Peptides against a protein of PDB entry 3B8E. Designs and how they scored, part 36

Target 1, 230 residues: chain A of PDB entry 3B8E
Amino acid sequence: PFLIFIIANIPLPLGTVTILCIDLGTDMVPAISLAYEQAESDIMKRQPRNPKTDKLVNEQLISMAYGQIGMIQALGGFFTYFVILAENGFLPIHLLGLRVNWDDRWINDVEDSYGQQWTYEQRKIVEFTCHTPFFVTIVVVQWADLVICKTRRNSVFQQGMKNKILIFGLFEETALAAFLSYCPGMGVALRMYPLKPTWWFCAFPYSLLIFVYDEVRKLIIRRRPGGWVE

## One batch from the design tools (peptide; aimed at target 1 E87 D112)

Design b1_p20_2_s3 (made by RFdiffusion4, then SolubleMPNN; from b1_p20_2, 13 letters changed)
Fold by OpenDDE base, seed 2:
Formats: structure tokens, C-alpha cells, sequence
Structure b1_p20_2_s3 (fold): chain B 230 residues (1-230), chain A 20 residues (1-20)
């Protein structure tokens, strides 16, 4: 997200403190919960034919899958950001290169895509309004990621939600997201303004996309054992 | 995970530099 912010020179979609909250709060605790997931029965039974090469290949494939999921997650956040800004009159194309004028306190006549002028204060309110939905989008997408990470080959429907620690992790990250989104003072402290409940649903298509992607991946692995998708 | 950790560390450093 930050790299795209620099390259595209757009208004900041996610605050630095919010990024830290994601990394430390929403990524770390769920990741710990996954360490307690029972190994898939098929993973335990597969003796690697060559422990060095097969481990390396599996690590590369896992890294690639996580990289793809991370990209989908980022796209979900940016989608939510662009939707909010578009609803406030700023179309995505108009945001390109706008950062310099956007962040300038002395420019109070920044025009939106429809010719409406925005003061610095108004722009910052809209910017900070984007931070919370971006964060929540990340959390909602992480629900799908955590659920799919339970298994490498089996469908989520086959293994079920037996890990109580994972369920606790999902609850904890959701509670953290709700706290950061709705607790009084978070707008001042974290530059995260309160989120309308409707924005939680903006992330659901991306969560579904990740879920479908992983189920399809697992189906391919089941049908073609030892393929490049494993 | 190590690459992710390195990226996160690099990002944290960049963010700290930008706060300055």
C-alpha cells in the first residue's frame, strides 16, 4: 500500500499507525493461532521423497500462494479506498498525482472530479475516513486467509473449524477491528474515523474471491498430485 | 516468512524515517 502511495502519488490510503496495528495486531495473533492448527493428515503421511528439494519446492509454492493472497488483500483495501473517495467526488484517475496539493495546508481549493473545491480540513476528513475501512477490509480478507490456511489440500468443509485457537484468533482480530473503528478518540489518536457498518460488506467480495481461489487451488492439487500448483 | 519479516522491517524503517 505504501509503495503504491509513493509511486502513484495519491492521498495516503492507510495511516502509518494503522499499518503497525495490522502488522502487530491483526497479522501476528492469527499467525500464532495457525501454529496450533493440527497438521493435515496427508501432510503428516507424506514423507518427502527428497527432504531438501521437496521442502524447498513446497516453501516456494507456499510463499507464492501467500504472495498472491497478499496482493488480493491489498487490492481489496485499495478498492475500498477508491470507492469511498469516488463517493466523495474523487475518481481514481483524478487522484493520480494529487498528493502534493492534497497534503498542502495552504491549498484550500483542491477540486474534485466534478469541480467541487475542498478545503484542507475537508480533504483530511475524507482521507481519515478511508483509513478505517481500509483496515477493516484487511481484517475481513484475513478471515478468509486464516480459514484457508488450515489445510493445504483438504477443503475447509472437509476439515471443519476444530481449532479453538484459530476461532479465538478470528474473534480477537474482529474485536480489535471493532474497537479501533468505533472506540471514541480513535479518530484523533490513530486518524481512524468511525466506520459505517455498511463498509464491512465492501470487503466480502474479496474474502469470497480468496476462498474460491484457495478451494480451486486445493481441487487442482487433489486432482493433480505433484503438480506445479502444490 | 524471512522475506516477509525483512520487508516488514524495511517498511518499519521507512515509516520511522517518514515520521521524522
Amino acid sequence: as target 1 above (230 residues)
Amino acid sequence: EEKEKKIKEKLKKLLEELKK
Scores: peptide ipSAE 0.000, ipTM 0.195, DockQ to the pose 0.017
OpenDDE base, seeds 1, 3, 4, 5: peptide ipSAE 0.012, 0.000, 0.000, 0.000; ipTM 0.213, 0.194, 0.133, 0.171; seed 1 fails the geometry check

Design b1_p20_2_s4 (made by RFdiffusion4, then SolubleMPNN; from b1_p20_2, 11 letters changed)
Fold by OpenDDE base, seed 2:
Structure b1_p20_2_s4 (fold): chain B 230 residues (1-230), chain A 20 residues (1-20)
Amino acid sequence: as target 1 above (230 residues)
Amino acid sequence: EEREKEIKEKLEKLLKELEE
């Protein structure tokens, strides 16, 4: 998000404090919960991997898969950001290069895509209104990521949801997201303004996309063991 | 005008939160 902010010169989609809340609050507990996941039922059916050849290929494939998931997460956040700004009159094309004028407190006549002028205060309200939905979008997408990461080969439907700590992690990150989104004073403290409940649904297509992508990947691995997807 | 009204209401809410 920060790199795109610099390169595209758009208004800041996600604050630094919000990023820290993701990294320390919503990512850490779920990640620890994965340590308690049960071994895959097919672990005894796997051929012994050659540690010299298969490790490098598998590490590259895992890195690529996590990189792709991370890109889908980022796209989900940016989608939510652009939808909110578009609803407030700022189309995505108009946001390109707008940051300099957007962040200038002395410019109170920044025009939106429809010729409406926005004061600095009004612009900052819209910007901070984007932070919370972006954050919530990441959390909702992380539900799918956490669920898919519990297995490497087995479908979620085959492995099941037996890890109570994983389930607790999903509830904890959701509760934290709700707390940060709706607790009074978070707008001042974290620049996270309250979220309309409808914005939680903006992330669902991306969560579903990650889930479907990983299930398809795992299906391919099961059908073609030792393929380039593994 | 409707967006301006919504933004104004948000501003008023934020100002009240800052005064508390």
Scores: peptide ipSAE 0.013, ipTM 0.366, DockQ to the pose 0.035
OpenDDE base, seeds 1, 3, 4, 5: peptide ipSAE 0.006, 0.000, 0.000, 0.000; ipTM 0.347, 0.197, 0.258, 0.182

Design b1_p20_3 (made by RFdiffusion4)
Pose (drawn by RFdiffusion4):
Structure b1_p20_3 (pose): chain A 230 residues (1-230), chain P 20 residues (1-20)
Amino acid sequence: as target 1 above (230 residues)
Amino acid sequence: FSTFEERFEELLEEREEEEA
């Protein structure tokens, strides 16, 4: 968000005070939960994991979580950003502009008068909103992530999907997300009431492609064991 | 798109009434 927030002055899609509420507030229990996830093979069958080569974090990881999924998620929340403006004052070709606040009203876009009324408000579309819908969309993509990372080489199909903990936290996350999105009050130091019917399902189209994606690769990694690029 | 335009027009009408 902040990166694009510079390349094309299209208003702060994700908030800072909003970032400190996902890794340190939302994905919390899920990250923990992952730990409870059980085995994946006869482990005591493999040579000790060398320490100089086979690391913990590496390209194999970063490329598949920063340069792959991290992107598909990105669109999803970024897409919801537009819909959150679109059904309010969409600028899919417009937008791209510095939104000052000492002016008050004096400008707008797409047949409007947004000002002191819609200036304290002109932002209420990202502050109380956008950030929020983007926020939730992130959570919403985090579902399939917290299931495509549940396994490392087996389809969630012929593999246990019985992580009682994860499941009951995948909700304890998605729920908190709502309570943090409708919390009557602290919503001040935070975001605001989204349109439950849709101001959620926005990223939903995406969470899928995620689950659908890596699911194939795993099954790709298999059918071709020695594997190629995968 | 149609729904967006309709919802936007409704907002304009509300805004024009409030300014009125």

Design b1_p20_3_s1 (made by RFdiffusion4, then SolubleMPNN; from b1_p20_3, 12 letters changed)
Fold by OpenDDE base, seed 3:
Structure b1_p20_3_s1 (fold): chain B 230 residues (1-230), chain A 20 residues (1-20)
Amino acid sequence: as target 1 above (230 residues)
Amino acid sequence: LERFKKIREERRKRREEEER
C-alpha cells in the first residue's frame, strides 16, 4: 500500500500507525499459530522429494502464491479506499498526483472531481476516514489467508480447524480491529476514525475469492501430483 | 465510469457558465 502511495502520489491510503498495527498486532499471533499447525494427514503418503530440485521449485511456488495473495489483499484495501474517496467526491483518476496539494496545509481550496473546495482539515478527515476501513479490509482478508495457509495440499475441510492457537489468533486480530475502529480517542491517537459497521462487509467478497482460489489451487494439486502448481 | 465523466462534464459546464 505504501509503495502505491509513493508511485501514484495519491493521498495516503493507510497510515503508518495502521501499518504497524497490522505488522505487529494482527499478523504476529496468526503467524506464530501456524508453527503449531498439525501436519497434513497425507504427508506420510508422499514420496520422498528430491532435495536438490524440489526445494527451490517449492520455494518459488510458495513465494509466488504469497505474492499473489498479497496482491489480492492490497487490491481489496485499495478498492475500499477508492470507494470511500469517490463517495466523498474524489474519483480515482483525480487522485493521481493530488498528494502534493493534498498534504499542503496552506492550500485550503483543493477541488474534488466535482469542483467542491476542500480545506486542509476536511481533506485530512477524509484521509483518516479511509485508514480504518483499509485496516479492517486487510484483517478480513487475512482471515482467509491464515486459513488457507494451514495446508499446502489438503482442503481446509479435510484438515479441519483443530489448531486452537490459530482460532485464538483469528479472534485476537478481529478484536484488535474492532478496538482500533470503535474505541474513543483512536481518531486523535491513531488517526483512525470510527467505521460504519457496513464497511466490514466490503472485504468479504475478497476474502471469499482468496479462499476459493486457494481451494481450487489445492484441488488441482491433488488431481495432478507433481505439477508446477505445488 | 461514463456516468462519472458525464457528471464531471456537466459540473465543468456549470462553472464555465458561472464565470461568464
Scores: peptide ipSAE 0.022, ipTM 0.490, DockQ to the pose 0.085
OpenDDE base, seeds 1, 2, 4, 5: peptide ipSAE 0.019, 0.016, 0.017, 0.017; ipTM 0.464, 0.458, 0.425, 0.449; seed 4 fails the geometry check

Design b1_p20_3_s2 (made by RFdiffusion4, then SolubleMPNN; from b1_p20_3, 14 letters changed)
Fold by OpenDDE base, seed 5:
Structure b1_p20_3_s2 (fold): chain B 230 residues (1-230), chain A 20 residues (1-20)
Amino acid sequence: as target 1 above (230 residues)
Amino acid sequence: LERIKEKLEKRREERKKELE
């Protein structure tokens, strides 16, 4: 998100506070939950692999897969961002290069895609209105990410969801997202303005996409052992 | 997306009226 912000010179899609909340708040319990995940049912049936070559290759492939998932996650966040700004009169094309004028507090007549003038305060309200839905989008996508991380090869339907700590993690991150989104004063304190409940659903297609992507990946791994998708 | 389009169209119409 930050890299695209710099390259495209668009208004800031995700605030530093929201990033901090993701990294320290929403990801912590889920990460711990994975440490307590039960071994895959097939782990004991795996033939001994060469620990020097096979481990390194597998770690790289896993990292690449999670990198791709992270890209889908970011895409979901940006989709939400562009939708919100478009609803407020700023089409995606108009946002390119707009940051300089957007962040200038002395310019109070920045025009949107329809010629409506926006004061600095109004622009910042819209910007901060994007931060919360972006954050929530990340959380919703993380539901799928956390679930798919339970296994490397087996489908989630095969492994099941017996890890109570993981379930707790899902509730914790959701509760945190709700707290940051709807608690009075968060707009002033954290620049996270309340969002409409409908914005929670904007991330669902991307969550589903991640889930389907990973299930397909795992299916390929099961059908073609030793493939590059492991 | 359709609701967004409708809202945008409404805004365009409102802005046209303001500019007349």
Scores: peptide ipSAE 0.017, ipTM 0.522, DockQ to the pose 0.252
OpenDDE base, seeds 1, 2, 3, 4: peptide ipSAE 0.014, 0.014, 0.015, 0.015; ipTM 0.487, 0.379, 0.432, 0.495; seed 4 fails the geometry check

Design b1_p20_3_s3 (made by RFdiffusion4, then SolubleMPNN; from b1_p20_3, 13 letters changed)
Fold by OpenDDE base, seed 4:
Structure b1_p20_3_s3 (fold): chain B 230 residues (1-230), chain A 20 residues (1-20)
Amino acid sequence: as target 1 above (230 residues)
Amino acid sequence: EEEIKRRRERRREERERLEK
């Protein structure tokens, strides 16, 4: 998100504090839950395979999968960001190069795509209105990521939602997202303005996309054991 | 972009006039 902000010179889609809340708050408990589940699964399935070659291939796969999932997460967040800005009169094309004028406190006549003038304060309200939905979009997409990371090779439909720790992680990150989105004072403290409930649904297509992508990936791995996707 | 630059310059001049 921050790299696109720099390269495209668009208004900041996600605040630094919000990024920290994602990295430390929403990712930590899920990561712990996955670490416990992986440890439990690895304890049950240790056949003595050659630990050097199988670890390297598995690390490369995990890295590629996380990179691709991370791109889909970012696309989901940016989609939500662009929708909110478009609803407020700023079309995506108009946002390109707008950052310099957007962040200038002394420019109170920044025009939107429809010729409406926006004060600095109004622009910052819209910017901070994007932070919460972007964050929530990441959390909702992370639900799919957590569910898919539960299994390296098996379909989610085959393994089921039996892990209580995963369910707890999903609940915790959702509760944190709700707290940050709706708790009074978060707009001042974190620059996260209250989220309309409708924005939670904007993330679901991307969550579904990740789920479908991973199920297809796992299906390919199951059909072609030892292929490039393992 | 040139019109935005001219508006910035005018506002800077106006600010410098108000701060004097």
Scores: peptide ipSAE 0.021, ipTM 0.533, DockQ to the pose 0.033
OpenDDE base, seeds 1, 2, 3, 5: peptide ipSAE 0.020, 0.020, 0.021, 0.019; ipTM 0.496, 0.526, 0.492, 0.473; seed 1 fails the geometry check

Design b1_p20_3_s4 (made by RFdiffusion4, then SolubleMPNN; from b1_p20_3, 15 letters changed)
Fold by OpenDDE base, seed 4:
Structure b1_p20_3_s4 (fold): chain B 230 residues (1-230), chain A 20 residues (1-20)
Amino acid sequence: as target 1 above (230 residues)
Amino acid sequence: LEKIKEKLEERRKKLKEELE
């Protein structure tokens, strides 16, 4: 997210505080929970792989898969960001290069895509209105990430959700998202303005996309043992 | 476009009220 912010020179889509909340609140507990995930049922049935060739390939493929998932996650966040700004009169194309003028407190006549002028204060309200939904979008997408990370080969439907710590992580992320979104004073303290409940659904297509992507990947692995997708 | 402008003006008004 930050890289795209720098490259595209768009208004800040996600504040530093929200990034910290993701890193500390939404990523740490899930990572710990995954460490305690029960062994996949197929691991015990796997024939010994060639430790030299298969480990390297698998690590690369896993890294690629997680990289792809991370890209989908980022796209989900940015989608939410662009939707909110578009609803406020800023089309995505217009946001490109707008950062300099957007962040200038002395410019009170920044035009939107429809020629409406926005004061600095108004722009910052819109910006901070984007922070919370972006964060929530990331959390909702991470639900799918956590669920799919339980297994390498088996479908979620086959392995089930046995890790109570993982489930706790999901609830913790959700509770944190709700707290940051709706607790009084968070707009002032954390620059995270209250979120309309409808914005929680904005991330669902991306969560579904990640889920489908991983299930398809796993299906391919199951159908083609030893394939390049493992 | 005019309807969108009207909606944007309404939103701008709401944002102004939130700033007061």
Scores: peptide ipSAE 0.016, ipTM 0.407, DockQ to the pose 0.187
OpenDDE base, seeds 1, 2, 3, 5: peptide ipSAE 0.016, 0.016, 0.015, 0.013; ipTM 0.416, 0.390, 0.441, 0.367

Design b1_p20_4 (made by RFdiffusion4)
Pose (drawn by RFdiffusion4):
Structure b1_p20_4 (pose): chain A 230 residues (1-230), chain P 20 residues (1-20)
Amino acid sequence: as target 1 above (230 residues)
Amino acid sequence: EEEEWLEELEEHLEELEEKE
């Protein structure tokens, strides 16, 4: 968000006070939950994990979580950003502009008068909104993530999907998300009431591609055991 | 105040739809 927020002055899609509410507020219990996820093979069958080579965090990880999924997620919430403006004052070709606040009304876009009314408001489309829908979209993509990372080499199919803990937290996350998105009050120091019917399902189209994606690779990693690029 | 805001938003959206 902030990166693009510089390349093309298209208003702060994700908020800072909003970031400190996902890793430190949303994906919390899920990260924990992952720990309770059980085995994946006869473990006591492998040589001790060497310490110099086989690390914990590495390219294999970063590339597949920063340069792969981290991107597909990015579009999803970024896509929802537009819809959150689109059904309000879409600028899929417009937007790209510094939105000052000492001016008050004196400007707008796409047949409007947004000002002191829609200036305190001109931002109520990202503050109370956009950030929120983006926020929720991130959670929404974090579902399939918290299931494609549930396993490391087995289809969630021929593999237990019985992480009682994870499941009952995958909801304890998705729910909090709503309560943090409709919380009558703190919504001030936070975001706002989205349109439940759709101001949620926006990233939903994406969460899928995620689950669909890595699910193939795992099955790809298999059919071809020694594996290639995968 | 929150309800008035929602109502004004809905009206704004309806006006945009009518212009479309």

Design b1_p20_4_s1 (made by RFdiffusion4, then SolubleMPNN; from b1_p20_4, 9 letters changed)
Fold by OpenDDE base, seed 2:
Order: structure tokens, then sequence, then C-alpha cells
Structure b1_p20_4_s1 (fold): chain B 230 residues (1-230), chain A 20 residues (1-20)
């Protein structure tokens, strides 16, 4: 998120402190739970032909899965960010390069994509309104990603939710998201304004798409083992 | 103060809907 902010020169979608909260509070427990689930589902079924090589391959697979999850989460967050800003009159193309004027408190006539002028205060409100939904979107996407990534080949429906650590992680991250979204003072402390309940559903279509895509991928892998999709 | 600002933002959104 921060790199895209610098490169595209767009309004900041997520604060640095919030990113740290994600990395430490929401990503760590799920990542650990995923490692355990993957070990049970994929590693235990394959007799290691070579324990050293197979361990390295498994570590690479876990690392790749973690990296992919992080990218998908970021994409989901940015999706929500662009939706919110578009609903407030700022189309994605218009946001490119806008940061300089956006952050200037002396410019009170920044135009949106529809020609409306925005004061500095109004711009900051909409910016901070994006932070909480971005965070919540990451959590909602994590639900899907963790559930689908628990197995490489098996459908979610076949494997089920057997990992108690995963289930606990899902509840923990949801509770954290609720706390950060609705606890008084979080708007000041983390620049995350209170989230309307409707924004929890903004990520659902994206999570559903990921879920469907992964189920299709797994179906293809099962039908054509050793294909390029694996 | 925040509530007042949010009200102003909502008014701005209503105007935006009229422009769309």
Amino acid sequence: as target 1 above (230 residues)
Amino acid sequence: ELEELLKKLEEHRKKLEELK
C-alpha cells in the first residue's frame, strides 16, 4: 500500500500504524495456522521421497502462499479504497498525481471527477474513511484466503474446518477488526474513522471471486495433475 | 466536531448524487 502511494502519488489508502497492526495482529496468527493446516493436508499425505528436498519444497510453497495472500489482500484493500473514493466523486484515474494538492491544507478547491470542490477537511475525512474499510477488507479477504489455502488440491468442502488454530485465528482477527473499527478514539489514534456496517460487505464479492477461482483451480489440479496451474 | 464534519461530508455527497 505504501509503495503504491509513493509510485502513483495517490491519497494514502492505509496508515502506517494500521499496516503494522495488520502485520502483527492479523497476519501472524493466520499465517501460523495456515502452516499447520498445510502440513496436515499436503505434507502428511506425501511420503517424503527425500526429506531435505521435500522440506525445502514445502517451505517454498508456504512462502509463496504467504506472498500470494499478501498480494491478494492488498488488491482487495485497494479495491475497497477505489470504491469508496469513486462513491465520493474521485474516480481512480483522477487520483493519480492528486496527492500533492490533496495534502495541501491551503488548497480548499480540489476538484473531484465531477467538478465538485473539496476542502482540506472534507478530503481528510474521506481519506480517513478509507482506512477502516481497507483494514476490514483485508480481514474479510483473509477469511477466504485462509480457508482456500489450507489445502492445495482438496476442496474446502472436502477438507472442512478441522484446524482449531485456524478457526481461532479467524475469530481473533475479526474481533480485532471490530475493535479497531468501533472502539472510541481509534479515529484519532489510528486515523480510522468508525465503519458503517455496510462496508463489511464490500469485500464479499472479491472474497467470493477468490474462493470460486481457487475452487476451480483445485478442480483443474485434481483433473490434470502436474499441469501448469499447480 | 467530527460529527459536524461528517454531516458536511454527507451534504457534499448528496450534491454529488445530483451531479451524476
Scores: peptide ipSAE 0.052, ipTM 0.726, DockQ to the pose 0.362
OpenDDE base, seeds 1, 3, 4, 5: peptide ipSAE 0.017, 0.047, 0.016, 0.051; ipTM 0.454, 0.717, 0.396, 0.737

Design b1_p20_4_s2 (made by RFdiffusion4, then SolubleMPNN; from b1_p20_4, 12 letters changed)
Fold by OpenDDE base, seed 1:
Structure b1_p20_4_s2 (fold): chain B 230 residues (1-230), chain A 20 residues (1-20)
Amino acid sequence: as target 1 above (230 residues)
Amino acid sequence: ELEELLKLLKEHREKRKKLQ
């Protein structure tokens, strides 16, 4: 998110404090939960891989797959950001290069895509209104990511939801997202303004996309052991 | 403060709708 903000010179889609809340609040507990995930029923039946050849290839392929999932996650957040700004009169094309004028406190007549002028305060309200949905989108997509990460090869339907700590992690991150989104004072403290409940659904297509992507990937791995998708 | 900001945002959106 921050890299696209710099490269595209668009208004800040996600605040630094919100990023810290993701890293420390919504990522740590799920990550710890994965450490307690039960081994896949088929992993224990695998012969030891050749440590010289098979380990490096698999680690690279896993890293690429997680990199792709992370990109889909980021795209989900940006989609939500662009939709909110478009609903407020700022089309995506108009946002390119706008950051300099957007962040200037002395410019109170920044025009949207329809010629409506926005004060600095109004622009910051819209910006901070984007932070919460972006954060919530990340959390909702993390549900899918966390669920798929519990297995390397087996379908989620085969492995099941046996890890109580993982389930707790999903509830914890959701509760944190709800708290940060709706608790009074979060707008001032964290620059996270309240979210309309409808915006939670904007992330669902991306969660589904990640889920389908991973299930297809795992299906390919199961059908073609030693393929380039492992 | 947040309620005032949301009110301003609403007013701004309403003004924009009248221009579209």
Scores: peptide ipSAE 0.066, ipTM 0.688, DockQ to the pose 0.347
OpenDDE base, seeds 2, 3, 4, 5: peptide ipSAE 0.057, 0.018, 0.017, 0.021; ipTM 0.729, 0.553, 0.506, 0.492; seed 5 fails the geometry check

Design b1_p20_4_s3 (made by RFdiffusion4, then SolubleMPNN; from b1_p20_4, 12 letters changed)
Fold by OpenDDE base, seed 1:
Parts: structure tokens; C-alpha cells; sequence
Structure b1_p20_4_s3 (fold): chain B 230 residues (1-230), chain A 20 residues (1-20)
């Protein structure tokens, strides 16, 4: 998100505080839950036939899978961001290079794609309105990621949701997202303005995409053990 | 705060729709 903000010079899609809330609040507990679940799953690992090569292959593949999932998460967040801005008058093409004028407090006549002038205050309200749904989109996509990461080879349908730590992580992440989105004063404190419940649904296609992607990946791994997708 | 903000956003959207 931050790299695209710098490269495209678009209005900030996700604030620094929201990034910190993701890193400390939504990523830490899931990461701990995954570490415990990996430890439990690793107890069930038969010693790899060659621990150096099989570990390196698994680490590269985990890295590629997480990289791809992270890209889908970012795409989901940006999609939500662009939809909200487009709904408020700013088409994606018009956002390119707009950051300088957008962030300038003295420019109160920034035009949208329809020639409507926006004051600095109005622009910041729209920007901060984008932060919350971007955050929520990441959280909703992370639900799919957490459920997926539970199983390295088995379908989610085979193992079920037996891990209490995973369920707790999903609940905590959702509760944090709801708290940050709807608690009074969060707009002033965290620059996260409240979200219409309808915007939660913008993330679901991407969560489904990740889920389908991983199930397909796992299916390929099961059918072709030792392929490039492992 | 949510209702006020939503109302403000809706007002901004209405003003936009009136200009289209």
C-alpha cells in the first residue's frame, strides 16, 4: 500500500496508525496462532528425507504463497479504496499525481473527475473514510488467509476449525476491526472514520479468491507432489 | 459521530449528484 502511494502519488489509502494497528493488532495474534499451529503441525512432520533441500523448498514456497496472498490482500484494499473515491467523484486516473494538491491545506478548490471543487476538509474526510474500509478489507481477507494457513496440504473442509487459537485470533481481529471502525472518537484519535456496513462486503470477493486460489494450490500439490507449486 | 459523518458524506454525494 505505502509503495503504491509513493509511486503513484495518490491520496494515502491507509494511514500510518492503521498500519500500526494491522501490524500490532491484526497480524501479531494471527502470527502467534500460526506459529503454535505450525509447531503442532511440525510435530506431525515426518523428518524430511533431506532436511536441507526439503526445508529450503518449503521455505521458498511458503514465501511465494505468502507473497501472492499479500498481493491479493493489497489489491483488495486498493479496490475498496478506488471504489470509495470513485463513488465520491475521484476516478482512479484522476487520482494519479493528485497527492500533492490533495495534501495541501491551502488548496481548497481541488477538482474531482466531474469538475466539483473539494475543500481540504472535505478531501480529508473522504481520505479518512477510505482508511477504515481498507483496514476492514485487509481483516476480512486475513480471515481467509488464517483459515488457509491452518492446513498445508489438507483442504479446510477436511481438518475443520478445531484450533481454538485460530478461532480466538479470528474473533480478536474482527472485534478489533469493529472497535476501530465504530468506537466513538476513533475518527479523531486514529483518523479512522466509521464505515457503512455495506463496505464490509467489498472484501468478500477477495477472500473468496484467496480461498479458491489456496484450495486449487493444495489440490495441485496433492496431485503433483514435488512440482514447482510446492 | 458515525451518523454525523455518514450524513456529511451523503450530503456531499447529494451535492455531487445535483451537479451531474
Amino acid sequence: as target 1 above (230 residues)
Amino acid sequence: ELEELLKRLEELRRKRLERL
Scores: peptide ipSAE 0.029, ipTM 0.590, DockQ to the pose 0.314
OpenDDE base, seeds 2, 3, 4, 5: peptide ipSAE 0.000, 0.017, 0.016, 0.019; ipTM 0.157, 0.474, 0.449, 0.466; seed 2 fails the geometry check

Design b1_p20_4_s4 (made by RFdiffusion4, then SolubleMPNN; from b1_p20_4, 8 letters changed)
Fold by OpenDDE base, seed 3:
Structure b1_p20_4_s4 (fold): chain B 230 residues (1-230), chain A 20 residues (1-20)
Amino acid sequence: as target 1 above (230 residues)
Amino acid sequence: ELEELLKKLKEHREELEKKK
């Protein structure tokens, strides 16, 4: 999110402090939970033919899969960001290159896509209004990510939700999201203004997309063992 | 305060859309 902010010169979609909250609060416990996930029986039974080469290939494929999931996650966040800004008069195309004027406190007449002039304070309010939904979107997408990452080959429906630590991680990140979204003072402290409950559902299509993507991927792996998708 | 501002902004947007 921050890289896109710099590259595209758009208003900041997610604050740096909020990013840190994701990394430390929402990602750490889930990562630990995945480390304690029991390996699939099929993985444990398969001795690598060539430990060095097969491990390297597998690590590359895993990294690629996580990279793809991460891209979908980012797209979900940006979708929410663009929806909110569009609802407030800023169409996506108008946001490109707007950052310089957006962040200039001396410019109080930045026009939106409809010709409405925005003061610096108004712009910052709408920017900070985007931070919370973006964060929540990331968390909701992470639900799917965590659930799918527990297995390599087996469907989630086959493996089930047996890892108590994973379940705890899901609750922890959800609780953190709720806290950051609704606790008084978070708007001032973290520039995360309160979120309407309806925005929690905005991310669900992306969570579903990740879920479907992974289930399809796993299905392909099951049908074509040793393929490039593994 | 934020909700009130967002409401006002929405109203202004709707007004501007009607003028187009």
Scores: peptide ipSAE 0.020, ipTM 0.615, DockQ to the pose 0.257
OpenDDE base, seeds 1, 2, 4, 5: peptide ipSAE 0.017, 0.000, 0.014, 0.020; ipTM 0.459, 0.190, 0.394, 0.499

Design b1_p20_5 (made by RFdiffusion4)
Pose (drawn by RFdiffusion4):
Structure b1_p20_5 (pose): chain A 230 residues (1-230), chain P 20 residues (1-20)
Amino acid sequence: as target 1 above (230 residues)
Amino acid sequence: HEELKEFREEMRETFEELEE
């Protein structure tokens, strides 16, 4: 968000005070939950994991979580950003502009008068909104992530999907997300009431591609055991 | 354009209701 927020002055899609509410507020229990996820093979069958080569975090990881999924998620919340403006004052070709606040009203876009009314408000589309829908969209994509990372080589199919803990936290996350999105009050120091019917399902189209994606690779990693690029 | 204006007005009204 902030990166694009610079390349093309298209208003702060994700908020800072909003970031400190996902890794430190949303994905919390799920990260914990992953730990309770059980085995994946006869483990006591493998040589001790060397320490110099086979690391914990590496390309194999980063590439598949920063340069792969981390992107697909990115679009999703970024896509929702537009819809959150679109059904209000969409600028899929417009937008790209510094939105000052000492001016009050004096400017706008796409047949409008947004000002002191829609200036305190001109932002109420990202503050109380967009940030929120983007926020939720991130959670929404985090579902399939917290299931495609549930396993490392087995289809969630022929593999236990019985992580009682995760499941009951995957909701304890998705729910908090709503309570943090409709919390009557603290919504001030935070975001605002989205349109439940759709101001949620926006990233939903994406969460899927995620689950659908890596699910193939795992099954790709298999059918071809020694594996290639995968 | 007229349809957009009507839609925006409906949105504005929704926002005002929410603020109330």

